# Designs tried in a protein design run: peptides against a protein of PDB entry 2AUS. Part 107

Target 1, 323 residues: chain A of PDB entry 2AUS
Amino acid sequence: ADIKREVIVKDDKAETNPKWGFPPDKRPIELHIQYGVINLDKPPGPTSHEVVAWIKRILNLEKAGHGGTLDPKVSGVLPVALERATRVVQALLPAGKEYVALMHLHGDVPEDKIRAVMKEFEGEIIQRPPLRSAVKRRLRTRKVYYIEILEIDGRDVLFRVGVEAGTYIRSLIHHIGLALGVGAHMAELRRTRSGPFKEDETLVTLHDLVDYYHFWKEDGIEEYIRKAIQPMEKAVEHLPKIWIKDSAVAAVAHGANLTVPGIVKLNAGIKKGDLVAIMTLKDELVALGKAMMSTQEMIERSKGIAVDVEKVFMPRDWYPKLW

## One batch from the design tools (peptide; made by RFdiffusion4, then SolubleMPNN)

Design b2_p17_2_s1 (from b2_p17_2, 11 letters changed)
Fold by OpenDDE base, seed 1:
Structure b2_p17_2_s1 (fold): chain B 323 residues (1-323), chain A 17 residues (1-17)
Amino acid sequence: as target 1 above (323 residues)
Amino acid sequence: SEAIRAALRAFIDAALA
């Protein structure tokens, strides 16, 4: 999520009409909710689906979806996309995750050995999905981006870990325990990050949402509920972006593929097959799609399909049809 | 209403116990 992407400008003279669209910061509260994502602090106990059902009840919503399951006993960062933004979760599912975990060792191990062995688990690991997962139990490689030991207290090891999506921390801890020769289990787990969502001032509880919705509906104070909901554009911050001309927006909003002439600027390092966010010049999310060209091909070519549009988010009427 | 707010909070508390 923290990769700064260079922006390549193709058309430095492209302007945008300020009367068209609804930039994330200028959405009326009802529209902000319709295109919102909550950075929820999931409590331990309920399933991620139960928590989504609660949010729907509290905020009187028809649809919502979460950006990656947390087990019942696991707390922390659960992005919940609302209403028209519900499908943005597809951008969050493949995103990297961070956790704080408490590992309990089944025997005494010198601290120096604990530190040395845990450092060896940075990089590629082989995992088998647990029996309870709907995922086929095939061996798969996963990346551990980093392990940071926070505290060692006898047999208890508190650590931060950054991982590729679908890395099982319980399995990682089991393998660390085997490598230490004494065995280990996961005592506690909290998710501290899911792609662009982290533990920060945007993290809210279910109780906060009850209170904030009440302040809006009964007292006419929208500030709290507005702050508690992030724009859907937050959920794509980690993706490579392509910014398009105003004249291309309505076509893409109708489900047309993005062609090269519609591109104003784009991130460097896009590869064919990458998930990309199509943005307006006002940083509004139009659609998600699959890149059909690299960044270099999108620069060099004068025509062709740049992005196969998979999911449209923008309403068809925010920008005029200019064809 | 405050009654609805209180009821929702109580229901969440009971579900999280």
Scores: peptide ipSAE 0.290, ipTM 0.886, DockQ to the pose 0.112
Fold by OpenDDE base, seed 2:
Structure b2_p17_2_s1 (fold): chain B 323 residues (1-323), chain A 17 residues (1-17)
Amino acid sequence: as target 1 above (323 residues)
Amino acid sequence: SEAIRAALRAFIDAALA
């Protein structure tokens, strides 16, 4: 998620009309909520679906969705996309995750051996999804990006782990325990990151949301609820982006595919088939789509479909129809 | 109202207990 993507400019003279659209930081509070994502600190106990239902009740919302299931016993970072932003969770599902886990060993193991064996689990691992997963129980590879041992206290190992989406930490710990020869289980698990969402000042509880909504509705104070909700654009920060001309925005907002002439600037390293975010020059999310060209093809070609538009977020009336 | 806030907090607390 933290990979700085180079920005390639195709049209250095392209300007944007300040009267069109609603930049993320300039949305009225009602509109900000309609296009919002909460970085929720999910408590242990409830399912991710129950927590989403609570948010809908607290904030009086018609729809919401979460950016990747946490098990009932697992706490921490659960992005919850609101109302018009609900479908932005599609960008978060494939995003990398970080956890802090407590592993309990079923026997005594020298610290040096624990460190050595856990280091071997960095990289590609083979996993089978658990029985309770809606995912087909086929063997699959997953990437462990890093393992950082935080503390070793006898049989208890506290560690940070960065993983590919859909890596099961419980299964990882089980395999580490087998490799150590004593067995192990997951005692505690907290998710500390889900793509661009992490443990920071944007992390809020269900209680915070109750209080902040009350301050807005009863006391007329919007600052707390405004701060508790991130713009939907936060949920696409980790994606490669394509920025488009004002004249192309309305067409894409109507569900038209993005063509090469509409591109002002784009990230390097886009491949055909990648999920990309289509942005205005004011960094507003217009749509998510599938890249039909590489970055290089989008630079070299004068015409053609650059992005197959899959999910439109921007309302059709924010930009004028200039065609 | 404060009563609604208190009720919602109490329901959350009960659901997390």
Scores: peptide ipSAE 0.290, ipTM 0.886, DockQ to the pose 0.113
Fold by OpenDDE base, seed 5:
Structure b2_p17_2_s1 (fold): chain B 323 residues (1-323), chain A 17 residues (1-17)
Amino acid sequence: as target 1 above (323 residues)
Amino acid sequence: SEAIRAALRAFIDAALA
């Protein structure tokens, strides 16, 4: 999520009609909910699926989905995409994660040795998925981006860790314990980040959602529920983006592939095969797709398929058909 | 209604206990 992406302008004269579409900040409350994502503080105890079922009941929704499973005992950041936005969670699955973990050591180790050994686990590590994981149990590499020790109290080590998607913190702690020679286990775990979603003012509880829905439905106050739900565009902030002409929006919203003439601006560093977000000039999410060209090819070429459109989000009627 | 809100909160509390 922290990768700053340069924006390359291909058509500096392209304008957008302010009467077309619904920018993320201009959606009526009902439409905002239909295209929303909640930054939920998942409590310990329930499964991620049970929590999603609760949100559907509280908000009277037909569909919702979560941006990556937390174990029952694990709390913290669980993005929950609502209704028409439900499938945007596919953008969050490959995103980096941050956790705060409490590791309990099974023996006494000098603090200097704890710090030295934990620093060696920054970078590439080899993991095998746990037995209970739906992931195929083969050895694989994962990146540990950083380890920050917050506190050491005897045998208890509190630390922050940034990791590649699908890194198992329980397995990391087990390997740290082996490297220290005394063994260790994970006592507590909280997820503090999932891609663009973090612990901030947008983090809400199930109880907050009950109260905020009540204030809207019974008191006519929409402000609280509006602030508790983020636009679906938040869930793609970490992806490379391609911004398209108003004349191309309706075609892409009908499931047509994006062709090179439709591009107004794009992020640098797109490679063939990358997941990309197709955006309007008003920063509305039209679709997710697979890049069929690099950024350089999209600049240099006058024609061809730039993006294979995999999932449309925008309604077909927000922009006029100009073909 | 306040009764529905209270019932939902109580049910969440019971499910998290």
Scores: peptide ipSAE 0.279, ipTM 0.882, DockQ to the pose 0.112
Fold by OpenDDE base, seed 3:
Structure b2_p17_2_s1 (fold): chain B 323 residues (1-323), chain A 17 residues (1-17)
Amino acid sequence: as target 1 above (323 residues)
Amino acid sequence: SEAIRAALRAFIDAALA
């Protein structure tokens, strides 16, 4: 989410018709829900799957999905994509995560040594996935982007940690404990960030959703439920983007691959094989796809497949067929 | 209805206990 990407303009004369589409902030409430993502504060206790089932029941939804499993005992930021937006979670699975963790040391260690050793765990670390993980148990590297020690109270160390997706904080704490020579375990864990979703004013509880849905359905007040649901476009803020001509939108919405002539502007630093978001000039998410060209190739070439479209989100009728 | 809201809250509370 924090990667600032330069925007390269390929067609500076491209305009968009204001009558076409539904920009994120202009969707009727029902449509907003159909293309929504909840920044849920997952309580400790239930599984991420149980919490998704509750959201579906509370909001009378047919479909929903979460942006990356939290263990039952782990609380905090769980993005839940709704209805038509459900598959946008694919963009969130590879996104960086932040946690606040409480580590308990199994022996006394001087504070200066704790600080010094924990700083050495910033960068590339080697991990083995836990037994109960859906991932093959092989050694792999993971990035620790930062470690911020918040408090040290004897054997208890409270810290914030930013990590690559699929970094196991329990395993990190175990390795820190080994490096300190006394051993350690994870006492508490909260997720404070999942890509673009963080602890902020958009964070809501299951109880909030019950109340906000009631205010809408019984009292006719949509404001609360509208604020509790983010547009699906929020879930792709961290991806490289390609903005396309109005004339290309309907083709992509029908599942056609994006060709180079359809590109108006794009982020710098796209590589072949990257997951990219295809956007309208009104910042509406059309589709997710795999880049078939680099940014440079998309600029230099006049033709060819720029993006292999993997998942369409936009309805086929929001933009006219202009071909 | 308020009764439905109260029931949903009670079910959540019971599921989180």
Scores: peptide ipSAE 0.268, ipTM 0.879, DockQ to the pose 0.112

Design b2_p17_2_s2 (from b2_p17_2, 5 letters changed)
Fold by OpenDDE base, seed 4:
Structure b2_p17_2_s2 (fold): chain B 323 residues (1-323), chain A 17 residues (1-17)
Amino acid sequence: as target 1 above (323 residues)
Amino acid sequence: SEAVREELEAYIDEALA
């Protein structure tokens, strides 16, 4: 998520009409909610599905979806995409995650050995999904991007861990315990990051949502609920982006594939098969799609399908048809 | 964990009443 992607400009003369679309920062409150994502602090206890159901009830919504399940006992960052933005969770499911975990060791181990062994778990690990997972129980490789030991207090090890999506921290801790020779279990787990969503000023509780919705409906104060909901564009910040001409927006919004002539600028390092976000020149999310070309091919070619559009988000009428 | 659920349910129910 933190990799700054270079932006390559193909058309430096491309302008955008300020009258078209609704930039993320300029949406009326109702529209902002319809295209919103909540950075929810999920409490320990409820399931992620129960929390989504409560958000729908609190905000009087028909649809919502979460950006990756947290177990009932796990707290922290749960992105919840609202209404028209619900399917933006597709961008978040494969995104990296960060956790803070408390591991309890079942025996005494020297701190130097704890540190050494935990460092060996950075990189590729082999995991088997737990029995409770809807995922087929096949052995699979997952990446541990980093392990940062925060504190060691006797048998209690507090650590931060960055992982590939679908890495099971409970299983990681079990394997660390086995490698230490004493065994271990996960005492506590909090998710501190899900792709672009992290513990920051945008993190809100269910109580906050109740209060902020009340302030809006009863007192007419929009400020709190507006701040509590992020634009759906936040949920794609970690993806490679392609920015398109105003003249291409309506076609893509109708489900047409993006062709090379529609591209104004794009991120470097797009590969064929990558999930990409198609953006307007006002940084509005038009659609998600699969790259059919690399960045280099999109620069060098004059024609062809650049992106196979999989999911449209933008309404069809925000930009005029210019064909 | 049940206490947190019950508290949240109560708080939501009170605010939506």
Scores: peptide ipSAE 0.366, ipTM 0.906, DockQ to the pose 0.772
Fold by OpenDDE base, seed 5:
Structure b2_p17_2_s2 (fold): chain B 323 residues (1-323), chain A 17 residues (1-17)
Amino acid sequence: as target 1 above (323 residues)
Amino acid sequence: SEAVREELEAYIDEALA
């Protein structure tokens, strides 16, 4: 998520009409909620599905979805996409995750050995999904991006870990324990990051949501609920982006594929087959789609389908039809 | 825990009553 992507400009003269669309930070509160994502602090105990059901009840919503399951006992960052934004969770499912974990060792191990062995688990690891996972129990590789030991207290090891989506921290801890020769188990786990969502000022509890919704509905104070809900565009910050002309927005919003002439600017390093976000020049999310060209092909070509549009988010009427 | 669920359900029910 933190990789700054270079932006390549194809049309430096392209302007946007300020009267068209609704930029993420300028949506009326009702519209902001309809296109919102909550950075929820999931409590330990309930399932991610129970939490989503409660959010729908609290906020009087018909539809919501989460950006990647947390186990019942696991707390922390659970992105919950609302209403029209619900399908933006597909951008968050493959996103990297960070956790803080407490590992309990089943024997005494010198601190230097703990540090040395845990460092060996940075990189590619082989995992078997747990029995309770909806995923086929095939051996798979996963990336551990980093392990940071925070504290060692006898047999208790507190550490931060950045991982590829669908890495099982419980399995990682089990393997670390085996490598140490004493065994280990996961005592506690908190997710501190899910792609662009992290522990910051945007993190809110279910209690906060109850209170903030009440302040809005009963007292007319929208400020708290507005701050508690992020624009759906936050959920795609980690994706490669393609920015399009105002004249192309309505066509894409109607489900047309993005063609090369519609591109104003784009991120470097897009490959054919990548999930990309199609954006307006006001950084509004129009659609998600599959890149049909590389960045280089999108620069060099004058025509052709650049993106196969898979999911439209923007309403059809935010921009005029200019075709 | 079940206690966290029950407390949260109670808090939501009170606010929606």
Scores: peptide ipSAE 0.349, ipTM 0.899, DockQ to the pose 0.779
Fold by OpenDDE base, seed 1:
Structure b2_p17_2_s2 (fold): chain B 323 residues (1-323), chain A 17 residues (1-17)
Amino acid sequence: as target 1 above (323 residues)
Amino acid sequence: SEAVREELEAYIDEALA
């Protein structure tokens, strides 16, 4: 959700040394790639794993990972995190998704009834994972945040849907078809959003990546490949953030938990157990971790563990050890 | 589709050659 989180400042006098770190906009191209995420337009046909393998081949990478599987037949937004950023996908897995789906009805239904019934599927729905899913086939609830009907052409219904992570659109369409009394199936599906990644100017194809890498390696033009790769910080834009002192960065980069004295500013509404991004004052991602305190506790307390650090991204040497 | 895979593999192979 594009909810602007309030920022609470604890230390308004905290400054950052411009000589330390590598802000997202100041990374050399090689370093930018090492800490990059591609907003890939996955074509229909290949698996998400095949596409990740091709990206590694195209860009000569050792490691990459995707921000949530798309079925082979499903196209659209597939965030692919590169090299040292590979594990940032853990921030994207729980993120909301948006799709455009084509539903085919197995009988004739008045448009007014289609609209009325589809609106009733906004909110909590009960789903069972498909057989092909590695997820246990237990009944579970999922949120449908919104349904927007784009077009109705006889038995074909084109709609936009915002959903909680791990909602199965095929199952949703099946249940809509049952509620309409005629049955339905999913004809087409495209993912238009995965957390902070959407259909915008940053969306690139595999062909674009081939061309842009060639322009860099053969012609010395880095502009295209630089624009095709987003900084890893993009992949955490939807998370609550905690900004830390320069003196705390090296400790967290070594895997130390964040303590309350290291906090300069933080988002409102952090709860104990939330996934949070630990940032420098230059908006560099240091680590992901689990909040051990609420925002209020982090403001009121003078000491204690604020964040249990789960995954470090920043190299240990970007900031000096000041302890 | 297999066609999309084959086309993409050919395009990648040409660029890496």
Scores: peptide ipSAE 0.360, ipTM 0.903, DockQ to the pose 0.714
Fold by OpenDDE base, seed 2:
Structure b2_p17_2_s2 (fold): chain B 323 residues (1-323), chain A 17 residues (1-17)
Amino acid sequence: as target 1 above (323 residues)
Amino acid sequence: SEAVREELEAYIDEALA
């Protein structure tokens, strides 16, 4: 998520009409909510599904969805996409995750050995999903991007871990415990990051949402609820992007595939088969789709299908039909 | 964890009543 992707400009003369669309920061509050994502601090106890149901109740919403299940006992970053943005969670499911975990060792181990063994778990690991997982219990590889030991207090090891989506920290801790020869279990777990969503000023509780919604409905104060909800475009920050001409927006919003002539600029390093975000020149999310070309092919070719459009987010009427 | 759930349910129910 943190790697700034290079932007390649194909059409340096392309302009956008300021009268068309609704840029993320200029949406009326009702529209902002309809295209919103909450960076929720999930409390320990409830399921991710229960929390989504509560958000729907609190905010009087028909539809919402979360960006990747947290176990009931796990707290922290749970992105919840609202209403028309609900489907944007598909961009967050494959995103990397970060956790802070407390591992309790079942025996005494020298600190130097703890550090050495935990370092060996950086990289590719083999995991089997737990019994309670909806995922088929097949052995699979997952990446551990980094392990940072924060504190060692006797048998308690506090550490930060960055992992590929669908890595089970409980299983990682179990394997670390086995490698240490004493066994271990996960005492506590908090998710500190889910793709572009992290612990920052945008993180809000369910209590905050109750209060902020009340301030809006009863007192007419929109500021708090507006700040508590991120634009759906936040949920695609980690994806490679393709920016399109105003004349192409309505077609894509109607579900047409993006063709090469519609591209104004794009990120470097897009590969065929990648999930990409199609954006307006005002950084509005039009659609998610599958790249049918590499970045290089999209630059070199004058025609052809660049993106197979899978999920449209933008309403059909925000930009004029120019065909 | 159960206490947090019960408190949160109570807070939501009170605010939405």
Scores: peptide ipSAE 0.358, ipTM 0.901, DockQ to the pose 0.877

